# Peptides against a protein of PDB entry 3EFO: the designs that were tried, part 190

Target 1, 262 residues: chain A of PDB entry 3EFO
Amino acid sequence: SQLADLYKSCETDALINFFAKSAFKAVLHQPLKVIREILVNQTAHMLACYRKNCASPSAASQLILPDSMKVLPVYMNCLLKNCVLLSRPEISTDERAYQRQLVMTMGVADSQLFFYPQLLPIHTLDVKSTMLPAAVRCSESRLSEEGIFLLANGLHMFLWLGVSSPPELIQGIFNVPSFAHINTDMTLLPEVGNPYSQQLRMIMGIIQQKRPYSMKLTIVKQREQPEMVFRQFLVEDKGLYGGSSYVDFLCCVHKEICQLLN

## One batch from the design tools (peptide; made by RFdiffusion4, then SolubleMPNN)

Design b2_p23_7_s2 (from b2_p23_7, 10 letters changed)
Fold by OpenDDE base, seed 5:
Structure b2_p23_7_s2 (fold): chain B 262 residues (1-262), chain A 23 residues (1-23)
Amino acid sequence: as target 1 above (262 residues)
Amino acid sequence: SDEKAKEQVEKLEKAIEELEKKE
């Protein structure tokens, strides 16, 4: 059907870019609550229509998403949790204005990365391979105390180190003997010169490539105060200043879809 | 591109609206 073909042709990254810009434009003349409701309703409506008209017959209790929109709820939740739309008093007007303007100028690729960061398990690197490690979901549940992770969203880059990170990797990256010796005030990795260090730098270079802004590197130790900033980029988790986890949001969307279908 | 994104959304929304009007 024509409708089925339209769903197949849709691209989530394009959709989220459009929704983000539309929402951020609407902030100037509509209440934030209304904007959030519209976004949720639009999401549910699109998915409900697919379920009703395009999906194979199945139990109504099942969430069936088109392939082109399989990650739309994830990105939509990220959008809803953006400071521009959260309306929390803890967030300054200046910060909202800044992020609003940033997104309004972003292309499809930029907004995709901005709303859902890349989180890479650096501790799993094969120094003999030139391939990037597979990204993991942006959730604390995917971190490990023994791991080292690189997070990037096109504007910021974080190197997160677990409290039990391997000393050999710490030595390889920072040229210090232990976790305790890592200086988190540094914004650049040292030129250690070993294969692991070189590979990490290469990965960072690849991530930075073709990005419009130079990403500042922040070194983050697990359980230190600055980790709170890092955790805000774990977008699938419950936000510090509100917003649902991905799981909770997905349940919400599913409920709305069911209501539309009844 | 932004234009492509807009086009995709508009086409989809239009198709949904047309379908709902027929129902």
Scores: peptide ipSAE 0.109, ipTM 0.741, DockQ to the pose 0.853
Fold by OpenDDE base, seed 4:
Structure b2_p23_7_s2 (fold): chain B 262 residues (1-262), chain A 23 residues (1-23)
Amino acid sequence: as target 1 above (262 residues)
Amino acid sequence: SDEKAKEQVEKLEKAIEELEKKE
């Protein structure tokens, strides 16, 4: 059907870019609460329409997403949790204004990465491979105390180290004997010169490639204060300043879909 | 492109509205 073809042709990254820009334009004229409600409503309606008219008959309680929109909810949740759409006093007006303007100028690829960061398990690197490690979901549940993770959203880059990170990797990256010796004030990795260090630098270079902004590196130790900032980029989790976890958001959307289909 | 996305959203919204009217 024409409708089915329409859904097949949709691109979530493009849709999110559009919704983000539309919402951020609306911020100037509409209350944030209204904007958030509109976004949720649009999401629910799009998905409900598919469920009703394009999906195979199934249980009404089952959430069925079109392939083209499988990740729409997660991105939408990220958008909803963006500081621009959160009216929290802890977030400065300048920061909201800054991010708003940034997103307004972003292309599809930029906004995609901005809203949903790339989180890479660096501790799994194969120094013999030129391939990037597979990204993991941006959630604390995907982190490991024994792991080292690189997070990038096009504007910021974080190197997160678990408290039990392998000493050999720490030595390889930082040329220090232990986790405790890592200086988190540095914004550049030392040029240690070993294969692992070189591979990590290469990966960082690839991530930085074709990005409009230079990402400064922040080194984060698990359980230290700066980790709180890092955790804000774990967008599938509950936000510090509000916003739902991805799971909670899915439940919310599902409820609205059910209401529409009743 | 942004234009493509806009078009897609508009088409989707229109389709939804049309279907809702038939109900």
Scores: peptide ipSAE 0.187, ipTM 0.793, DockQ to the pose 0.711; fails the geometry check
Fold by OpenDDE base, seed 3:
Structure b2_p23_7_s2 (fold): chain B 262 residues (1-262), chain A 23 residues (1-23)
Amino acid sequence: as target 1 above (262 residues)
Amino acid sequence: SDEKAKEQVEKLEKAIEELEKKE
């Protein structure tokens, strides 16, 4: 059917870019609450239409997503949790305005990375491989106290270190004997010169490549105060200031879809 | 592209509206 073909042709990253720009434009003349409600409603209607008219027969209790939109909900939740649409006390008006303007000029690839960061397990790095480590989901549940993770969203880069990070890796990256000796005030990694350090620097270079903005590096120790800022980029988790977890958002969308189909 | 996304959204919205009118 024409409708089925339409869904197959959809591109989630492009859709999110469009919705983001539309929503961010609407911020100038509509309340944030209304904008968020519209986005959720649009999401529910698109998915309900597919479920009703295009999806194979299945149990009503199941959330059926078209292949082209399998990741639409997670990105939509990220959009809804963005500081432009969800005001946070710790974010200044100027910062919100700045982020709004940035997104308004972003291409599809940039906005995708911006809303859903890349989180890489650096502690699993194979120094003999030229491949990037596989990204993990942006959730605290994917972190480990023994791990080291690099997070990037096109604007910021974080190096997160677990309290039990391997001393050999710490030595390799920072040239210090232990976690306690790491200086979190630095914005550049030292040039230690060992294979692990070189590989990490290469990865950081690849991430920075083709990005329109230079990402400042922030080193974050687990359980220290700056980790709170880092956790805000774990977009699948529940936000401190009214943002839903990905799971909760899925439940919400599913409920609305069911209501539309009843 | 942004234009493609816009077109897709518009088509989807139109399709949904048409279906709702038939019901």
Scores: peptide ipSAE 0.206, ipTM 0.799, DockQ to the pose 0.719; fails the geometry check
Fold by OpenDDE base, seed 2:
Structure b2_p23_7_s2 (fold): chain B 262 residues (1-262), chain A 23 residues (1-23)
Amino acid sequence: as target 1 above (262 residues)
Amino acid sequence: SDEKAKEQVEKLEKAIEELEKKE
């Protein structure tokens, strides 16, 4: 059917870019609450239509997503949790204005990375491989106290270290004996010159490639105060300012779909 | 492209509206 073909041709990254720009434009003349409701309704209607007209017959309670939109809910939740669409007093007007302006000028690839960061397990690096490590989901559940992770969203870069991260890797990256000796005030990694350090620098370079802005590096130790800033970028988790987790949002969307389909 | 995304959304919305009118 024409409708089935339409869903197959959809691109989630393009859709999110469009929805983000539309919503951020609407902020100038509509209440934030209304904008958020519209986004959720649009998501539910799009998915309900597919479930009703394009999906294979199944129980009404089952969530069925088209392949082209499998990650639409998670990105939509990220959009809804963006500071531009939040009315929390902790977020300054200047920050909202800045983020709004940035997104309004972003292409599809930039907005995709902006809303959903790359989270890379650096502790699993093969120094002999030229391949980037596979990204993991942006959730605390994917972190390990024994791990080291690099997070990037096109604007910021974080190197997160677990409290039990391997001393040999710490020595390799920072040229210090232990976790306690790492200086988190530094914004540049030392040029230690060993294969592991070189590989990490290469990865950081690749991530920086084709990005319009230079990403400042922030080193974060687990259980230290600056970790709170890092956790804001774990977008699948519950937001600090009242945003839902991905799981909770997915349940919400599913309920709305069921209501639309009766 | 932004135009492609806009077109996709508009087509989807139109299709949904047409289906809702028939119900």
Scores: peptide ipSAE 0.123, ipTM 0.752, DockQ to the pose 0.728; fails the geometry check

Design b2_p23_7_s3 (from b2_p23_7, 8 letters changed)
Fold by OpenDDE base, seed 5:
Structure b2_p23_7_s3 (fold): chain B 262 residues (1-262), chain A 23 residues (1-23)
Amino acid sequence: as target 1 above (262 residues)
Amino acid sequence: EDKKAEEQVKKLEEAMKELEEKE
């Protein structure tokens, strides 16, 4: 059907870019609450329409998503959790204005990375491979106290270290004997010269490649104060300033879809 | 890219509207 073809041709990254810019433009003349409601309604209606008209008959309790929109909910939640759309006094007007302006000028690829960062398990690196490690979901549940993770969203880059990170990797990256010796005030990794260090630097270079902004590196130790900033980029978790987790949002959307189809 | 996305959203909205009107 024509509608089925339409859904098949949709691109989530492009849709999110459009919705983001539309919402951020609307901030100038509409209440934030209304904007958020519109986004949720749009999401629910798009998915409900697919379920009703394009999906195979199934139980109402099942969430059926088109392939082109499988990740639409998670990205939509990220958009809803952006500081521009949050009505929290803890977020300064300047920060809202800054991020609004940034997104308004972003292309599809940039906005995709911005809303959903890459989180890479660096501790699993094969120094003999030139391939990037597979990204994990942006959630604390995917972190490990024994792991080292690189997070990038096109604007910021974080190197997160678990409290039990392997000493050999710490030595390889920082040329220090232990976790306690890592200086988190550093914004550049030392050129240690071993294969692991070189590989990590290469990966960082690849991530930085073709990005319009130079990403500043922040080294983050688990359980230290700066980790709170890092956690803000774990977008699938509950937001520090009132945003829903992905799971909660998905449940909300599912409920809305069911209501529309009843 | 932006134009394509806009067109897709427009088509989706139109499709949804048409379906609602037919009901």
Scores: peptide ipSAE 0.247, ipTM 0.810, DockQ to the pose 0.770; fails the geometry check
Fold by OpenDDE base, seed 2:
Structure b2_p23_7_s3 (fold): chain B 262 residues (1-262), chain A 23 residues (1-23)
Amino acid sequence: as target 1 above (262 residues)
Amino acid sequence: EDKKAEEQVKKLEEAMKELEEKE
């Protein structure tokens, strides 16, 4: 059907970019609450239409998504959790204005990375391989106390270290004997010169080369106060200043779809 | 890119409206 073809041709990253810019434009003349409701309603209606007219008959309890929109809900949740659409007093007007202007000028690829960061398990690096490690989902559940992770969203870069990260890797990256000796005030990694350090620097370079803006590096130690800033970029988790986890949002959308179809 | 996405959204909205009117 024509409708089925339409859904097949849709691109989630392009749609999210469009919705983000539309929403951020609307902020100038509509209440934030209304904008958020519109975004959720649009999401539910699009998915409900597919479920009704394009998907095979199934139980109402099952959420069926078109292939082109499998990740639409997670990105939509990220958009809804952006500071521009939140009414928390902890977020300054200046910060909202800054973030709004940034997104309004972003292309599809930039906005995709901005809303959903790359999270790479650095502790799994093979120094003999030129392949980048596979990204993991942006959730605390994917972190490990024994791991080291690199996070990048096109504007910021974080190196997160678990409390039980391997001492040999710490020595390799920072040239210090233990986790406790790592200085989190540094914004650049030392040039240690061993294969692991070189590989990490190479990966960081590759990530930076693909982005138009220079990303400042922040080193984060698990269970220290600065980790709270890092956790804000774990976008599938519940936000500190508002917004649901991805799982909760998905349930909400599913419920709304069911209401539309029943 | 933006134009393509806009077109897709418009088509989706039109399709949804048409379906609602038939019900």
Scores: peptide ipSAE 0.247, ipTM 0.809, DockQ to the pose 0.724; fails the geometry check
Fold by OpenDDE base, seed 3:
Structure b2_p23_7_s3 (fold): chain B 262 residues (1-262), chain A 23 residues (1-23)
Amino acid sequence: as target 1 above (262 residues)
Amino acid sequence: EDKKAEEQVKKLEEAMKELEEKE
């Protein structure tokens, strides 16, 4: 059917880019609450329409997403949790203005990375492989006290270290004997020269490639104060400023879809 | 890319509207 073909042709990253720019334009003349409601309604209506007219027969209680939009809800939640769309006094006007302008000029690939960062388990690196490690979901539940993770969103790069990170990896990356000796004030990794260090640098280089902005590196130790900033980029978790977790948002969307189909 | 996304959203909205009118 024409409708089925339409859904198959949709690209989530392009849709999110469009919705982001539309919403950020609307911020200038509409209340934030209204903008958020519109985005949620649009999401629910698109998915409800698919469920009603294109999806295979199944239980009404099941959330069925078209293949082209399987990750639409998670990205939509990231958009809704962006500081531009949040009405919190803790967020400065300057920060909102800055991020608004950034997104308004972003292409599809840039906005996708911006809203949903890459989180890479660096502790799993195979020195013999030139392939990037598989990204994990941006949630605290995917972190490990024994792990080292690299997070990048096109603007910022974080190297997060668990309190029980392997000493051999710490030595390999920082050339220091232990976690306690790592200097978090550094914005550059030392040139240690071992295969692991070289591989990490290569990965960082690949991530930086084709990005319009140079990403500053921030080294973060678990349970230290700067970790709070890092956690803000774990976009699937509950936001510091009242944003929903992905699970909560998905439940909300599902409820609205059910209401539309009843 | 932006034009394509805009067109897709427009078509989706039109499709949803047409379906609502038929009900």
Scores: peptide ipSAE 0.259, ipTM 0.811, DockQ to the pose 0.782; fails the geometry check
Fold by OpenDDE base, seed 4:
Structure b2_p23_7_s3 (fold): chain B 262 residues (1-262), chain A 23 residues (1-23)
Amino acid sequence: as target 1 above (262 residues)
Amino acid sequence: EDKKAEEQVKKLEEAMKELEEKE
């Protein structure tokens, strides 16, 4: 059907870019609450329409997403949790204005990475492989105390180290004997010169490649104060400033879909 | 890219509207 073909042709990253820019334009003349409600409503309606007209008959309680929009909810939640759309006093007007302007000028690829960061398990690196490690979901549940993770969203880059990260990797990356010796004030990795260090630097270079902004590196130790900043980029988790987790958002959307279909 | 997405959203909205009218 024409409708089925339409859904198949949709690209979530492009849609999110459009919705983001639309919402951020609306911020100038509409209350944030209204904008958020519109976004949720649009999400629910799009998915409800698919469920009703394109999906195979199934249990009414089951959430069925078109393949083209399988990640639409998670990106939409990220958009909703962006500081531009949050009415929190903790968020400065300057920061809101800055991020708004940034997104308004972003292409599809840039906005995709901006809203949903790339989180890479660096501790799994194979120095003999040219392949990037597979990204994991941006959630604390995907972190490990024994792991080292690189997070990038096109603007910021974080190197997160678990409290039990391997000393050999710490030595390889920082040329220090232990986790406690890592200086988190540094914004550049030392040129240690070993294969692991070189591989990590290459990965960082690849991530930085073709990005319009130079990402400053922030080194984060687990359980230290700067980790709170890092956790804000774990977009699938519950937000510090009242944003919902992905799971909670998905439940919300599902409920609204059910209301539309019943 | 933006134009394409806009067109897709527009088509989706139209489709949804038509569906609601048929109900």
Scores: peptide ipSAE 0.260, ipTM 0.817, DockQ to the pose 0.759; fails the geometry check

Design b2_p23_7_s4 (from b2_p23_7, 8 letters changed)
Fold by OpenDDE base, seed 4:
Structure b2_p23_7_s4 (fold): chain B 262 residues (1-262), chain A 23 residues (1-23)
Amino acid sequence: as target 1 above (262 residues)
Amino acid sequence: SDEEAEKQVKKLEEAMRKLEEEE
């Protein structure tokens, strides 16, 4: 059917870019609550239509997403949790204005990365491989105290280190003997010169490649105060300022879909 | 492109509207 073909041709990243820009334009003349409601409703309607008209017969309670929109909810949740759409006193007007302007000028690829960061398990690197490690979901549940993770969203880059990060990797990256010796005030990795260090730098370079902004590196130790900032980029978790987890958002959307289909 | 995304959204919205009208 034409409708089925339409859904197949949809690109979630493009849709999110459009929704983001539309919402951020609307911020100038509509209440944030209304904007958020519109976004949720649009999401629910699109998915309800698919469920009703394009999906195979199944239980009404089952959430069925078109393949082209499998990640639409997660991106939509990220959009909804963006500081521009949050009315929190903790968020400065300047910060909201800044991020709003940034997104308004972003292409599809830029906005995709901005809303859903790339989180890479650096501790799994094979120095003999030219392949980038597979990204993991942006959730605390995917972190490991024994792990080292690189997070990038096109604007910021974080190197997160678990409290039990391997000393050999710490030595390889920072040329210090232990986790405690890592200086988190640095914004550049030292030129250690070993294969692991070089590979990490290469990965960072690849991530930075063709990005419009130079990403500043922030080194974050687990359980230190700056980790709170890092956790804000774990977008599938509950937000610091009241944003829903991805799971909670899915439940919300599912409820709305059910209401539309009943 | 932004234009293409807008087009997709509009098409979806239109399709949904038409289906609702047929019911």
Scores: peptide ipSAE 0.091, ipTM 0.739, DockQ to the pose 0.779; fails the geometry check
Fold by OpenDDE base, seed 1:
Structure b2_p23_7_s4 (fold): chain B 262 residues (1-262), chain A 23 residues (1-23)
Amino acid sequence: as target 1 above (262 residues)
Amino acid sequence: SDEEAEKQVKKLEEAMRKLEEEE
């Protein structure tokens, strides 16, 4: 059907870019609450329409997403949780203005990475591989105390180290004997010269080359104060300032879809 | 592109509207 073809041709990254820019333009003349409601409503209507007219036969209570929009809800939740759309006094006007201007000028690829960061398990690096490690979901549940993770969103880069990170990797990256010896004030990794260090630097370079902005590197130790900043980029988790987890948001959307289909 | 995204959204909205009117 024409409608089925339409859904098949949709691109989530382009849609999110559009919705973000539309919403961020609307903040100038509409209440934030209204904007958020519109975004949720649009999401629910698009998915409800698919469920009604295009989805395979299934129980009415089942949430069925079109393949082209499989990740639409998670990105939409990230958009809704952006500081520009949050009415919290803890968020400065300057920060909102800055983020708004950034997104308004972003292309599709940039906005995609901005709203949903890449989280890479660095502790699993194969020094013989020329490929980037597979990204994991941006959630605390994907972290490990024994792991080392690189997070990038096009503006910031974080190297997160678990409290039980392998000493061999710590030595390889930082040329120090243990986790306790890592200096988190550094913004550049040392040139240790071993294959692991070189590969990590290469990966960081590749990530940076794809972005229009220079990303500042922040070294983060698990359970230290700066980790709180890092955790804000775990976008599938509950937000610091009242944003929903992805799971909670998905449940909300599902309920709204069900209401529309009744 | 932004234009393509806008077109997609508008097409979806129009399609949904038409379906609602037919019901």
Scores: peptide ipSAE 0.084, ipTM 0.734, DockQ to the pose 0.774
Fold by OpenDDE base, seed 2:
Structure b2_p23_7_s4 (fold): chain B 262 residues (1-262), chain A 23 residues (1-23)
Amino acid sequence: as target 1 above (262 residues)
Amino acid sequence: SDEEAEKQVKKLEEAMRKLEEEE
């Protein structure tokens, strides 16, 4: 069917870019609550329409997503959790205005990375490989106390270190003997000159080259206060300011779809 | 492009509307 073909041709990243810009434009003349409701409704309607008209016969209680939109819910949740669409007093007006303006000028690739960061397991680096490590899901469940992770969203870069990070890697990256000796106030990695340090710097360079904005590096130690800021970029988890986890949001969307199909 | 994304969304919305009207 024509509708089935339409769903196959859809690009989730493009859709999210459009929804983000539309929502951020609407912020100027509509209440945030209404905007959020519209976004959820639009998501539910699109997915319900597919389930009803394009999906193979199955129980209505089952969540069936088109292949082109498998990640639509997760990105939509990220959009809904963005500070521009939140009315929390802890978020400054200036910050909301700044992020709004940034997104309004972003292309599809930039907005995709902005809403869903890259989280790279640096502790698994093969110094002989020219390939970037595979990104993991942006959730605390994917972190390890023994691991080191690099997070980037096009605007910010974080290097997160587990409390049990290998001393050898710490020495390789920071040229210090232990986790406790790492200075988190630094915004640049030292040029240690070993293969591991060089590889990490190369990766950071590649990530930076793909983005129009210079990303400031923040070093974060697990269980220290600055980790709270880092955790806000783990977008699949619950947000500090009332945002839902991806799982909870998916359940919510599923419920809405079921209601539409009944 | 932004224009392409908008076209996709509009097409989807239109298709959904037509289906709803036929029901």
Scores: peptide ipSAE 0.039, ipTM 0.708, DockQ to the pose 0.785
Fold by OpenDDE base, seed 5:
Structure b2_p23_7_s4 (fold): chain B 262 residues (1-262), chain A 23 residues (1-23)
Amino acid sequence: as target 1 above (262 residues)
Amino acid sequence: SDEEAEKQVKKLEEAMRKLEEEE
């Protein structure tokens, strides 16, 4: 059907870009609560329409998403959790204005990365390979105390180190003997000159390529105060200043879809 | 309604195309 073909051709990244810009424009003349409700309703209606008209017959309790929109809910949740759409007093007007303006000028690729960061397990790197490690889901559940992770969203770059990260990797990256010796005030990695250091720098370079903004590197130690800032970018988790986890949001959307179909 | 949802999706597709052309 024409509708089935339409869903097949849809691109989640483009949809999110559109929804984001539309919502952020609406902030100027509509209450935030209304905007959030509209976004949820739009998401539910699109997915309900697919389920009813394009999906194979199944139980109403089953969530069926088109392949092109499999990740739409997670991105939509990220959008809903953005500071521009949050009504929390802890978020300054200036910060909202800043992020609003940024997103309004972003292309499809930029907005995709902005709303859902890349989280790379650096501790798993094969120094003999030029391939980037596979990204993991942006959740604390995917972190390891023994791991080292690089996070980037096009604006910020974080190197997160677990409290039990391997000393050999710490030595390789920072040229210091232990986790305790890492200086988190630095914004540049030292040029240690070993294969691991070189590979990490290469990866960082690749991530920075074709990005409109230079990402400042922040080194984050697990369980230190600055980790709180890092955790805000774990977008699948519950937000610090509000917003649901991805799991909770998915349940919410599913419930809404079921209501529309009943 | 299903018709409304379909119209919405079509509008979104059109909007997406326009955005891509402007970028």
Scores: peptide ipSAE 0.034, ipTM 0.641, DockQ to the pose 0.052

